# Designs tried in a protein design run: peptides against a protein of PDB entry 7UQJ. Part 340

Target 1, 160 residues: chain A of PDB entry 7UQJ
Amino acid sequence: PELYQNFNITPPRGVLFHGPPGTGKTLMARALAASCSSDERKITFFMRKGADILSKWVGEAERQLRLLFEEAKKHQPSIIFFDEIDGLAPVRSSKQEQIHASIVSTLLALMDGMDNRGQVIVIGATNRPDAVDPALRRPGRFDREFYFPLPDVKARFKIL

## One batch from the design tools (peptide; made by RFdiffusion4, then SolubleMPNN)

Design b2_p29_2_s1
Fold by OpenDDE base, seed 3:
Structure b2_p29_2_s1 (fold): chain B 160 residues (1-160), chain C 160 residues (1-160), chain D 160 residues (1-160), chain A 29 residues (1-29)
Amino acid sequence: as target 1 above (160 residues)
Amino acid sequence: as target 1 above (160 residues)
Amino acid sequence: as target 1 above (160 residues)
Amino acid sequence: SMLEENEKKAEEASLEAAKLLSEQYEKLK
């Protein structure tokens, strides 16, 4: 958070955390959320699983997304974290699920509808960035991407 | 692993990482696997999602668990990490799913069947420790539990 | 980083990650550095161990700190991560080490000398926040603190 | 307070394992 203010760069509306399972994407999002709230200015952290939005809210996923974004906007500054976002917004080229297409369309619209003055960051986490609709990965959406590599031997050397 | 040898304590056969989503359970397990592997002694890290074992291996989940444990034993020292283990081994009291009961029974037997001399650690991660079969949380199984709470709200402002 | 710009808050010059040994402070710092660098805007990550600055640069630690901060400033946006910062900046009340007092004084001056417009974040990691000079923990320095809490006693027993 | 202290006990948990991991990485070099 504070790094980017020093940088005078428009914060992304969305950040895609991608990498193999268990590379710390969700931890990072929480730790980011847990690095952005002070006693003076607490950040509200909203977390949703992509698959939960589809499965728990059959026929209401779009409404739940709208409510989530409005709640995040109401509780600014805020982070919306979508864990397993590929479960929410699969690549549209799979002809079958009109439901997913509507949800993706809603998420696109919500991310586009975030005012640049909005204190809402959206973090999406996925193990499969190529399974995320490329429309979500465009400027003004998840236009920042962070690769979470496997802790290889080199990643070891760097964590020390 | 090496830490337990230094302490002359029998390493747990199983470790339950539990806490809210995105508290770093999976990252921790990977970091453990990473830290325990030297150039002299590489640890083999096996990762499975609990739900994947059920969904991808319909009717073969027990066989896949057996193969996983044998592969882990063959590639000692090793870590088996079950992400979302509550998806694999729900509390038996839910009368409905005989399939889950058989898988849980198989996992119990595999964990019990790990020789104390085996260099195989099983890590289970869950957001819902109370949704994990208590039989898995007994001595000789996941007899060790790590709580991963939410990052404190004060810890929030500084990282982004 | 970018979250703070949305928030119109002065980013901290410094963030203290504190918690017991092995508390993923370094992992978090790296993942933050990773999470702040895009293809459009790469963050330069500088890592130093507190003890390494003392031991490798006997009589030049102050110069090395100055060079590090100038290099970080030159390569903005940047993160300086001090692992084991208590090894660099012990509490001055321990009468013996004049050397540490000079290094701490230099680090204080460097953190104070960071322009609020500077795109440099300093992250200090320690297992002993009380061993860090309180002067470093003041506003405009490490005025942000993240507690990285012990795995519960059961948790520690399992890593061991 | 207790939730905050418990929240403030497993962030360090998730993290303490990562430095024990780091220390094991250094011992394994």
Scores: peptide ipSAE 0.008, ipTM 0.371, DockQ to the pose 0.062; fails the geometry check
Fold by OpenDDE base, seed 1:
Structure b2_p29_2_s1 (fold): chain B 160 residues (1-160), chain C 160 residues (1-160), chain D 160 residues (1-160), chain A 29 residues (1-29)
Amino acid sequence: as target 1 above (160 residues)
Amino acid sequence: as target 1 above (160 residues)
Amino acid sequence: as target 1 above (160 residues)
Amino acid sequence: SMLEENEKKAEEASLEAAKLLSEQYEKLK
């Protein structure tokens, strides 16, 4: 958040961290959350796991997403981090349960409803960016993507 | 890797990375694997997710673990990284499925069967070290534990 | 550490972590330090910032480096982590202060003087590996390098 | 400049995250 303000970059509403597992996506999101905090300005970090939203909140996932975004807005500046977001918002398939479609639609609406004046950043992390609904990857949503490469194998060789 | 050679530390057969999600446990494991590779000596990095072993290999999980350890031994020097190892080897409870007990027993046997001369390191990552079967946390198994703290909220302020 | 023993790799005297800032180089170094410690064998972690050695110890930097290496040797197994090592050991230029040349020479001598039997690992972190004196990047010194890639630059442009 | 500042800040926080990691690792010892 503060980074984007300092850079005069219109903060993306959403940032997609993608890359192989264990490339530090969640670490980076947490590091960003705290790096954006100051003694004067604490950033509230909300973390949810995509699979947990689906499994724990069967029939209430939409409500939980709404509450999460409201809480984040209430405690702004805030970061909402969705770990394994591909589990929350899988690519719309004809085989997708109606529940998943509703959850994705809710997340889309919540991201679209984030006024650019809101100090809420949404970070999604996935190992499978192509498994995330393309509607979430559009401008005004997760329109920003970070590839977390494996720490370079060549780089590895230099430590030994 | 290099540190332990210098240190004449009997390399643990297993290392448990624990700490909050997104503290870089998997990144660290990959970077360790990376760090241990050289142009002359490539470390083979095997990654498995605990939940995947249980869910994808119902009735074959023990065999898949055996194959994994054999493959790691064949391609030594090797790192076996178990992400979410608490999902693979939950604390033995009287309510635990017989399958889980068998998988844990297999993993124990495989770790015990790693000759100290083997160039295979097992890294387990968990957010819940107390949810990992205590038998796995004994000497000769995951007898080394590493806590991955959250990059402290104060510390995070310096990234931005 | 343990990997190198198992791997019968001559442990490097020094490891260079390089890559863009915020890629977790220092996180990795500390987690490595932690990862090398056990209940039976605590690794002592020494951290110094390159700029601090130059700025805080004007006229004593060589002595402080000697003391650091002696202390690390005394408390072995040990890790010496130099953060921003390019600040400590900039590329020798005709414009480089004689003080910097002396400090670099001292660090070279200390790394060369580390008997391979010493349980001291030196980790340097930099964003500018090419700004590190090439003499430090030779075999028997920081002969091992780790590139911490940015989460892909293209991906970065999507967050900002 | 701005990239360098962000870079420096990201480094400093990685440093401090690492410090805290190390300190917590020491506390776990």
Scores: peptide ipSAE 0.000, ipTM 0.376, DockQ to the pose 0.103; fails the geometry check
Fold by OpenDDE base, seed 5:
Structure b2_p29_2_s1 (fold): chain B 160 residues (1-160), chain C 160 residues (1-160), chain D 160 residues (1-160), chain A 29 residues (1-29)
Amino acid sequence: as target 1 above (160 residues)
Amino acid sequence: as target 1 above (160 residues)
Amino acid sequence: as target 1 above (160 residues)
Amino acid sequence: SMLEENEKKAEEASLEAAKLLSEQYEKLK
């Protein structure tokens, strides 16, 4: 929270973390949440998986997304972290494409409906950024992308 | 492998990373692989998901595990990382229990068959250590456990 | 920048990254800078080493610090990253203690002189937080501390 | 001790991720 307030940068509504599996996308999201929390001003961290949105929320995914965003807004400042957001990607069935389109449309609307004054950040994590709907990657949504490379040895020796 | 060789520590055959989702278990495994790799001696990192072992390897899971361990031994020093190893946990069907028992038995045998001279380390990651077969958590298998706590706000105010 | 603006948290004037060498303090600072930059609103990242402040800026360190903070303020939103800020720590000579005291005093004054509205964040990184002057670690300066542990060699030896 | 070491490791893993983010953000520029 504090670093970004200093910078008077219009907070991204959404940040896309992308990169190979196990590059620490989820950990970074939790990191950011923790870093932004203080004893006085705790950030509420909401985590969901893209696959759970499709599989566990069948027929209620849109409602559960709305409730999640409402709860995040109620508990602001908050982070909504969608792990495996590429798990919202349609499986090849026309029925799943329609469900996907509805869920994605709902997520788009929820991200668009976040007032720039809203203390809610959405972080999406994917191993396949190209499997994320391009509409989610537009300005005012997941308009910032972060690649999480493999900790290459050289990178880690550059890190160490 | 190299870190343990450098310190004359008998490498654990297996290490269990456990803790809440997005605590960096997979990242740590990759990080360890990277940190143990040198320009002369790269560690080969093999990653599999427990759910993929059950779902994608149906009827060949045991064979694919054997091939994975053979490949890891061929490319030693190597790390085999099983992400979501709790995904090997049987769902309540008797048929799945038998399949699970065979897969777990194969994994046990493969871990037991790793000569202490083998430069192959197995890392299992789970969000539910109690959902991991107790036989996997015995000495000579996943005999070391690492809890990956949530970066609690305090811990991450210790980090951030 | 943006994540933190969302959270309406009063920006830290300074964040201390501490932990063993090669834990990635420098690159976290760069990652934060990167994460906060957009195409429209780039964060300017200024990096200096504590050892360079003492060795390269001999007799001008205070002036160079002032210029750095002025430049950072001019190019706001900005991050000033002091890598190896423990390298400002005096070596045992009384002459170096006086020079150190002057440099630290200048840094304190510069951090204190940053209005809470200033879009300048200071990140200090050290391998030795106890070698950082306690005055720098007070509220309104490096009031947030981030421990970047080694994956402890023993813990890597316990993990690997 | 183990929790603190593991918090520490999670910290470093976060750092490594952030570090990797930075290197990639530099490559994305």
Scores: peptide ipSAE 0.010, ipTM 0.367, DockQ to the pose 0.073; fails the geometry check

Design b2_p29_2_s1
Fold by OpenDDE base, seed 2:
Structure b2_p29_2_s1 (fold): chain B 160 residues (1-160), chain C 160 residues (1-160), chain D 160 residues (1-160), chain A 29 residues (1-29)
Amino acid sequence: as target 1 above (160 residues)
Amino acid sequence: as target 1 above (160 residues)
Amino acid sequence: as target 1 above (160 residues)
Amino acid sequence: SMLEENEKKAEEASLEAAKLLSEQYEKLK
């Protein structure tokens, strides 16, 4: 409830953070997790990288996704943050290895399997929203998108 | 062009960020990626950890490096950031496992295979530049080195 | 000596950073590493994620932990930071896969094997200290615990 | 208590880390 209100999202909706590199998507996800946490109600923040899920868990990625969602459910209220989600769920192409197709299918099933009563928010971050499988961007999945603009030019020069 | 001008480097040069921990090497790489990005020209930022490439991809690290460079080339302009690059390419020792030697050889070949027309910058970050294989520090590879000093005591107290 | 004084810890004690997500545990560990570093005495900072050690190194996690501690010892003064240490060393359950039990046992042995003469600090970060194996929280291991409270609302708005 | 002092130090550290993240984010701005 309060967690979802803080995100201005209705459960079980996922949130897609997209924008240029260094726009603070990961920082914002962490800050949101921090802001939603209190002494009485600590939010559990799970961070995974999409490319890491694909590559670390060749043959186990499905199991690891299931375990992640189970753990997130066990430690409610929680945020699952997928950094580089385009690495996890690239746009389906005819060249998509069966492994990738299976991982995407598992993530879709896990997103669809989230009960509205859950206090689990899923945040995906990408630099390329159009590289994310459109099936993940459907209502009930990553159906809210937040654009992270570049810092202004004055901002850029202070980074350099 | 502009990406490389922002780094004050001529392609296909790699940049080695070195300095003490917490000096902002990773943040600077992200910030540079952000600064080089515009609404019209988004820089694609690829982040990998050297130790992760070694360990996650035991037997697949070479393939994953190739895929990373292909993806970076596909999504130009791009930055490949290797955090903990000394973990990927330690100084060649007589005890270097064949796996490590193969990964270093793959990275060398990928660095040398970068076309001057590419808009791919490779940034390596390390706390120990002398622990990086000297072959990676040769001209045309990580041939520019940036030292990240510790923040001054006033800055340290603000980080603490 | 000075490294441990800067942490206000006596070697070979590990430090457990715990608190809500986004409270800056990882940043603090990096900042501490930075603050303890000088131009003359650079601290080597090793960062590993607990879940990454479990998942990346299925069958090699023990070896990678040993190598990590050896490398940390070789590059003294050093900090080993385990982010998400509850992912590395979850509370022992009857369902704990033998792999997890072995990794925990390896980490325990490595923590106990640290010589008081070493300049290696081990920092574990978790959002769930009670999910960390109590054996790791014993004297001589992660025997100091630092709670990271949520930043106040003003601080939250500065992170956002 | 040592907990309250650690809480206060960690709050100061989180505030400073937040300030630094914000100053770095504003210096990165």
Scores: peptide ipSAE 0.000, ipTM 0.221, DockQ to the pose 0.023; fails the geometry check

Design b2_p29_2_s2
Fold by OpenDDE base, seed 3:
Structure b2_p29_2_s2 (fold): chain B 160 residues (1-160), chain C 160 residues (1-160), chain D 160 residues (1-160), chain A 29 residues (1-29)
Amino acid sequence: as target 1 above (160 residues)
Amino acid sequence: as target 1 above (160 residues)
Amino acid sequence: as target 1 above (160 residues)
Amino acid sequence: KRLEENRKKAEEASLAAAEELSAQYEALK
C-alpha cells in the first residue's frame, strides 16, 4: 500500500494472486486487508469463494456479485477477495458455457464500473491463471498479477 | 522431526490445522515440510484436496487414499497434506452418507495402520473442525489440532 | 498499496513481521513485493539476512546498510526486506554490544532519513520481536508490526 | 468473548511452542 501512495500510482482495481496451492495467496490477501486498516480507518474485507458463488447461488450469481460490489462500495475502503476465482470465471471456451459466461460478463462489468475514486480493491486468487478468462486480466480489471512461488526449501528452513 | 527424535516424543501421526480460510494452514504445512527437509534428508510432501479426492475418484477414492499412504510410506520421511479435509471426511451424519462413510472408514484405517515407526505425518486442513468426523480427531489420528487465528487487523495494517 | 492512496495515509516506512519461525514472514514479504509490482511499475525487492550483514561485512555493515538504502532509493519503488532482523538489530543490552550498537544506530538513521516521498518500504522479519531494539519499533521506523501466529502450538508439535 | 479467549490462548500457546521449537532447533545445531 505504502509503495503506491508514494508513487501516485493509480491503484489497480484488481489484483490476481496466482501460484501453486498453499503458497499463501489467501493469507496474503487477508494480510493486505488487515495491513491497510488502521484504528481510524478500517478496511472491510469481503471474502467469497468462486465455486461457492456458482454452486450456492445457481441463477443468482450475478445478483450476488452485484450485491457484493455494492456492499464493498458502501463499506469502502474495502477489499473483495475471490478465492479460487478460476471457479467463478473460467475461460469462456470451456464447454460449461452459459452460466459461466453470464457471471464472467457481470464480473467484468462490475470491475469496469468501479469508479477510480472507489476505495474497493478486488483480489482474485487462483492456482491456474491460465484458467481465468483473459478478459479479467486486462487493464482496469485484474491488471496486476502476483506469482506466489513455492517457498524455496531454504526459505522454509528459515521458517522454523 | 529431529526434535521429536531427540526428545523421544512420539511424533503425532495426524495434525489438524483449523481456522478461518486464508489463515495460512496450507502455507504452514508446506513450510513445515520444507523446514524438516535437510539436504541430506528431504521430506516428500504429498498434497491432496479433500473435495478433489471425492470428485475425481468417484468409486476409487478409497484406492487413491491407499495408494497415497503407500507412496508416502515408500518416500518417507513424508508429509501427507489434506487441504479441505472436511470435504473428504465430513461428519457421518451429513446426508451424503454412503460415499463419505467408506472414505472416512478408509482414512481412519490408514491412519490407524501407520506404524509408529513410519515417518509419515498427516496434516489435515479445514475451515470447520466441527465438520470433520470426530473419529478422525481421536488419539492416533488427528490427535493434535492447531487453530490458525485470523491475523489481527492491527498486525495486517502495518504491512501495506 | 492502492488502499493507502485512497486513504492519504502516510505509508509506514517500516513494517515488522514477527512471529514464530515457519509462520510465513519471508513468504509474505516476497508476496507483498510481487503484489505491488505491475508490468508497468516493477517493485525492486532487496532481501538481506540480518546475520549475514553482521557476519559477511564485519566492520562494513554500516556501509552495506547505507549502500542498500541508496540502492533501494535509486530503484524505487522498492522493498527492503530484512530477514532475521533481530540478528541485525538485537536489543542493545545483549553482550555483543559494540558492533551491534553501531549497526542499530545506522539503521535507525537510515529509516529516519527516508524522506516521506521515498518509495522505499522496509520490512523486518523476526521470530523474536522483543529481541529487536525498541527504538526500531517507534513511529517512523518499524511502527507497524504484524504477528504471524504460529499455527496453534499443537500444529507445530504435530509436524515435527 | 470465547473466540477472543480462544484466540489469546492459541496465541500464547503458539508463542510457547515457537520458543520451544526454536530452543530445540538451536539444540540441534
Scores: peptide ipSAE 0.000, ipTM 0.371, DockQ to the pose 0.040; fails the geometry check
Fold by OpenDDE base, seed 2:
Structure b2_p29_2_s2 (fold): chain B 160 residues (1-160), chain C 160 residues (1-160), chain D 160 residues (1-160), chain A 29 residues (1-29)
Amino acid sequence: as target 1 above (160 residues)
Amino acid sequence: as target 1 above (160 residues)
Amino acid sequence: as target 1 above (160 residues)
Amino acid sequence: KRLEENRKKAEEASLAAAEELSAQYEALK
């Protein structure tokens, strides 16, 4: 409850952080995880890179996603942060290899399978919201989007 | 041109960032990529970890390197940033596994194959310049080296 | 010697950094590596993510761990930092896949095999010390634990 | 064979994701 209130989201909604590189998407996700964590209510933060899920877990990416969501549920309140989620679930093209389609389908099913009662937030970060499969941006999935504008050069040196 | 001026380098030279851990090598590479990026002239930043190239891409690392360089050329002006490049191309020893020797040979060939006209900068970051294969530190490869001194503890907490 | 004095540890002890996400565990490990590094005495910092070791190195994780420890010994004084070590060595359950059990067993053997004379410190970071295999928390392994309390929001934005 | 095909496909995918991230870093410059 409090985690979702702090994010101003209702479960099981995913949050898409989008904006230029180095705008602090990953930083904000970590900062939010940390700000929502107290001594009494430790938030478990799971970070995955989209490109890593595709490249590292060839033939096991679907299983690793399932295990990730199970562990996030086990250790709730939790945040699953997918950095570079456009690498995990690019826009479906006719050239989308069957493996990518399977991973995307698994992520969709896992997001759809999150009970409204779960204290699991899914945050996706991307530089290209339009490169993320539109199916992930539908209601009940990544249906809240936060734009991260370019910091000026001086602000950038503070965040980097 | 501007990117190379900002780095004070001439193409197709690679730049080796070296210095103690947490001196901001990765940060500087990102900040430079970002500072050289304008709304009109978007620099593509490719980040790879040397240890990831060796470990994730066993049997495919050579192909991934080729594809990385092709894409960097396609999306120029671009920066290829190899974090922990000493993990990708350690000093050649008699114990260097045949796989590692092949990856290093591929990276050498790719750096040598960069046309003088390419707007592709290769940045390698290492904590140990002496642990990088000396062949990579030759003219036309990582032939410019930038030392990152230890920031004082106060400056470090600002960059990290 | 100085490295272990700076950490207030005796070799071959591992140090477990634990605390909420964004409390600066990774930052502190890097800052310590850097503060202990001088121009005369460069500390080699090896960073690995626990989840990456499991997922990237399927069938080679044990070998990569061995190589990591050998390289750390070769480049001493050194720090091996395992970020998200709970991903590398989760609590042994009856569902622990044989591969994960093998990786944990390898890490245990490598930590036990560290000579008292080695200038290699192993730092594990986790958000969940109770999710780390208790065998890793035994004397001679990760037998010193540092709790990272939540910085206030203002301090957090300085560390993140 | 399936693991190698899946590796190639994840490599092509990681490449396409890198291509896309790269194109985005370019499109953000």
Scores: peptide ipSAE 0.000, ipTM 0.229, DockQ to the pose 0.181; fails the geometry check
Fold by OpenDDE base, seed 5:
Structure b2_p29_2_s2 (fold): chain B 160 residues (1-160), chain C 160 residues (1-160), chain D 160 residues (1-160), chain A 29 residues (1-29)
Amino acid sequence: as target 1 above (160 residues)
Amino acid sequence: as target 1 above (160 residues)
Amino acid sequence: as target 1 above (160 residues)
Amino acid sequence: KRLEENRKKAEEASLAAAEELSAQYEALK
């Protein structure tokens, strides 16, 4: 938030948090949601897990995504956090092509439609950015990426 | 490790991280591993996901757990982090009783055997501590619990 | 960055990351820097440790701060990350009053001067926000604070 | 009530462990 404004960087619609498991991607997303909330301007934080959307909502995943984005728009300013987004929108592999393609296409359309959505940010977290469909990583979608390195000792000396 | 040494706290055998998704449970585990690692004393960090152990190692999950604990002992000081441990050791529900009971029993035995394992700490993370088998939450196992609160809106305003 | 712009939040000049050590403050600062960097717009990330500025640059700390801010301005968009900023700008305690007062005064002046500095963000990280001089925590300086909870502090007692 | 007490106890215990881990992290710096 502050960084982009201070840098006069147009906020992307979507942010991809990537890095090894347990590098604080989800914590960061919550922290960001939290920090962007003021007493005057509470940010509504929506969280979904990619695998949960697929497993719980087989055949309804597209509808659930639409509902989520409409709800986020209704409760703006809002953040939609997709944890394990690589589970929701894997790179198109040949055998599961159709179902994943539909979900990805819906997510793409919903992100592309965000211009008319006001103050909704989408954060995707993944341990495998290369497993996220490249179409989601394009400008106007998840066009900014945050590497969450392992807190290695150097990253810890970078944390410490 | 260093925490325990610096504070002269006897390391628990097992630590349960619990709290809402994205409260930094896994980040903390890694940060702890990193912090306890010095140039002289690197901590080996093993990470497994509960659902992955069940799904990838059906019928071999017990063996994989044994191997993991032996590997952790071999590379001590070490941390074994089970992300989504509720996926590995769910509370005994009627329909999946036997397979989960075997895995849980193996994990229990492995944790009970840790006195002879030297400097191995086990961290389990869950969003649902009540979904973790109570046998795992007993003294000598995951006998210390950490609630990862959501960064509340104030902690969130303190994060943004 | 994105969050603030998407929420039309005026970026603070300074952000205080506070919370226990190893909560990912520095990781976050680096991740933010990395994410705000695109191929088209690289953000220059300056990192200094408060104690290092004091210990390495006794009597030159003010000059080093000035140079750092000028360098950051020259390489804008840029982030200046002060790790352990409580080491740089401790609350005025009686015995070290003059030297710390000079450094704090310099940092205050440099932050107040940031309107004329373009796209420079200052991030201070501390484990002790109350050990940071309150003058730094005023509007137009480190006027936004980020509590990095321990990935749960009870998750730390579950780690401990 | 027990959840809230456990939460408070969780938060307090967490704070102390946080401080401890923080101190260790500082000692590793």
Scores: peptide ipSAE 0.009, ipTM 0.381, DockQ to the pose 0.050; fails the geometry check

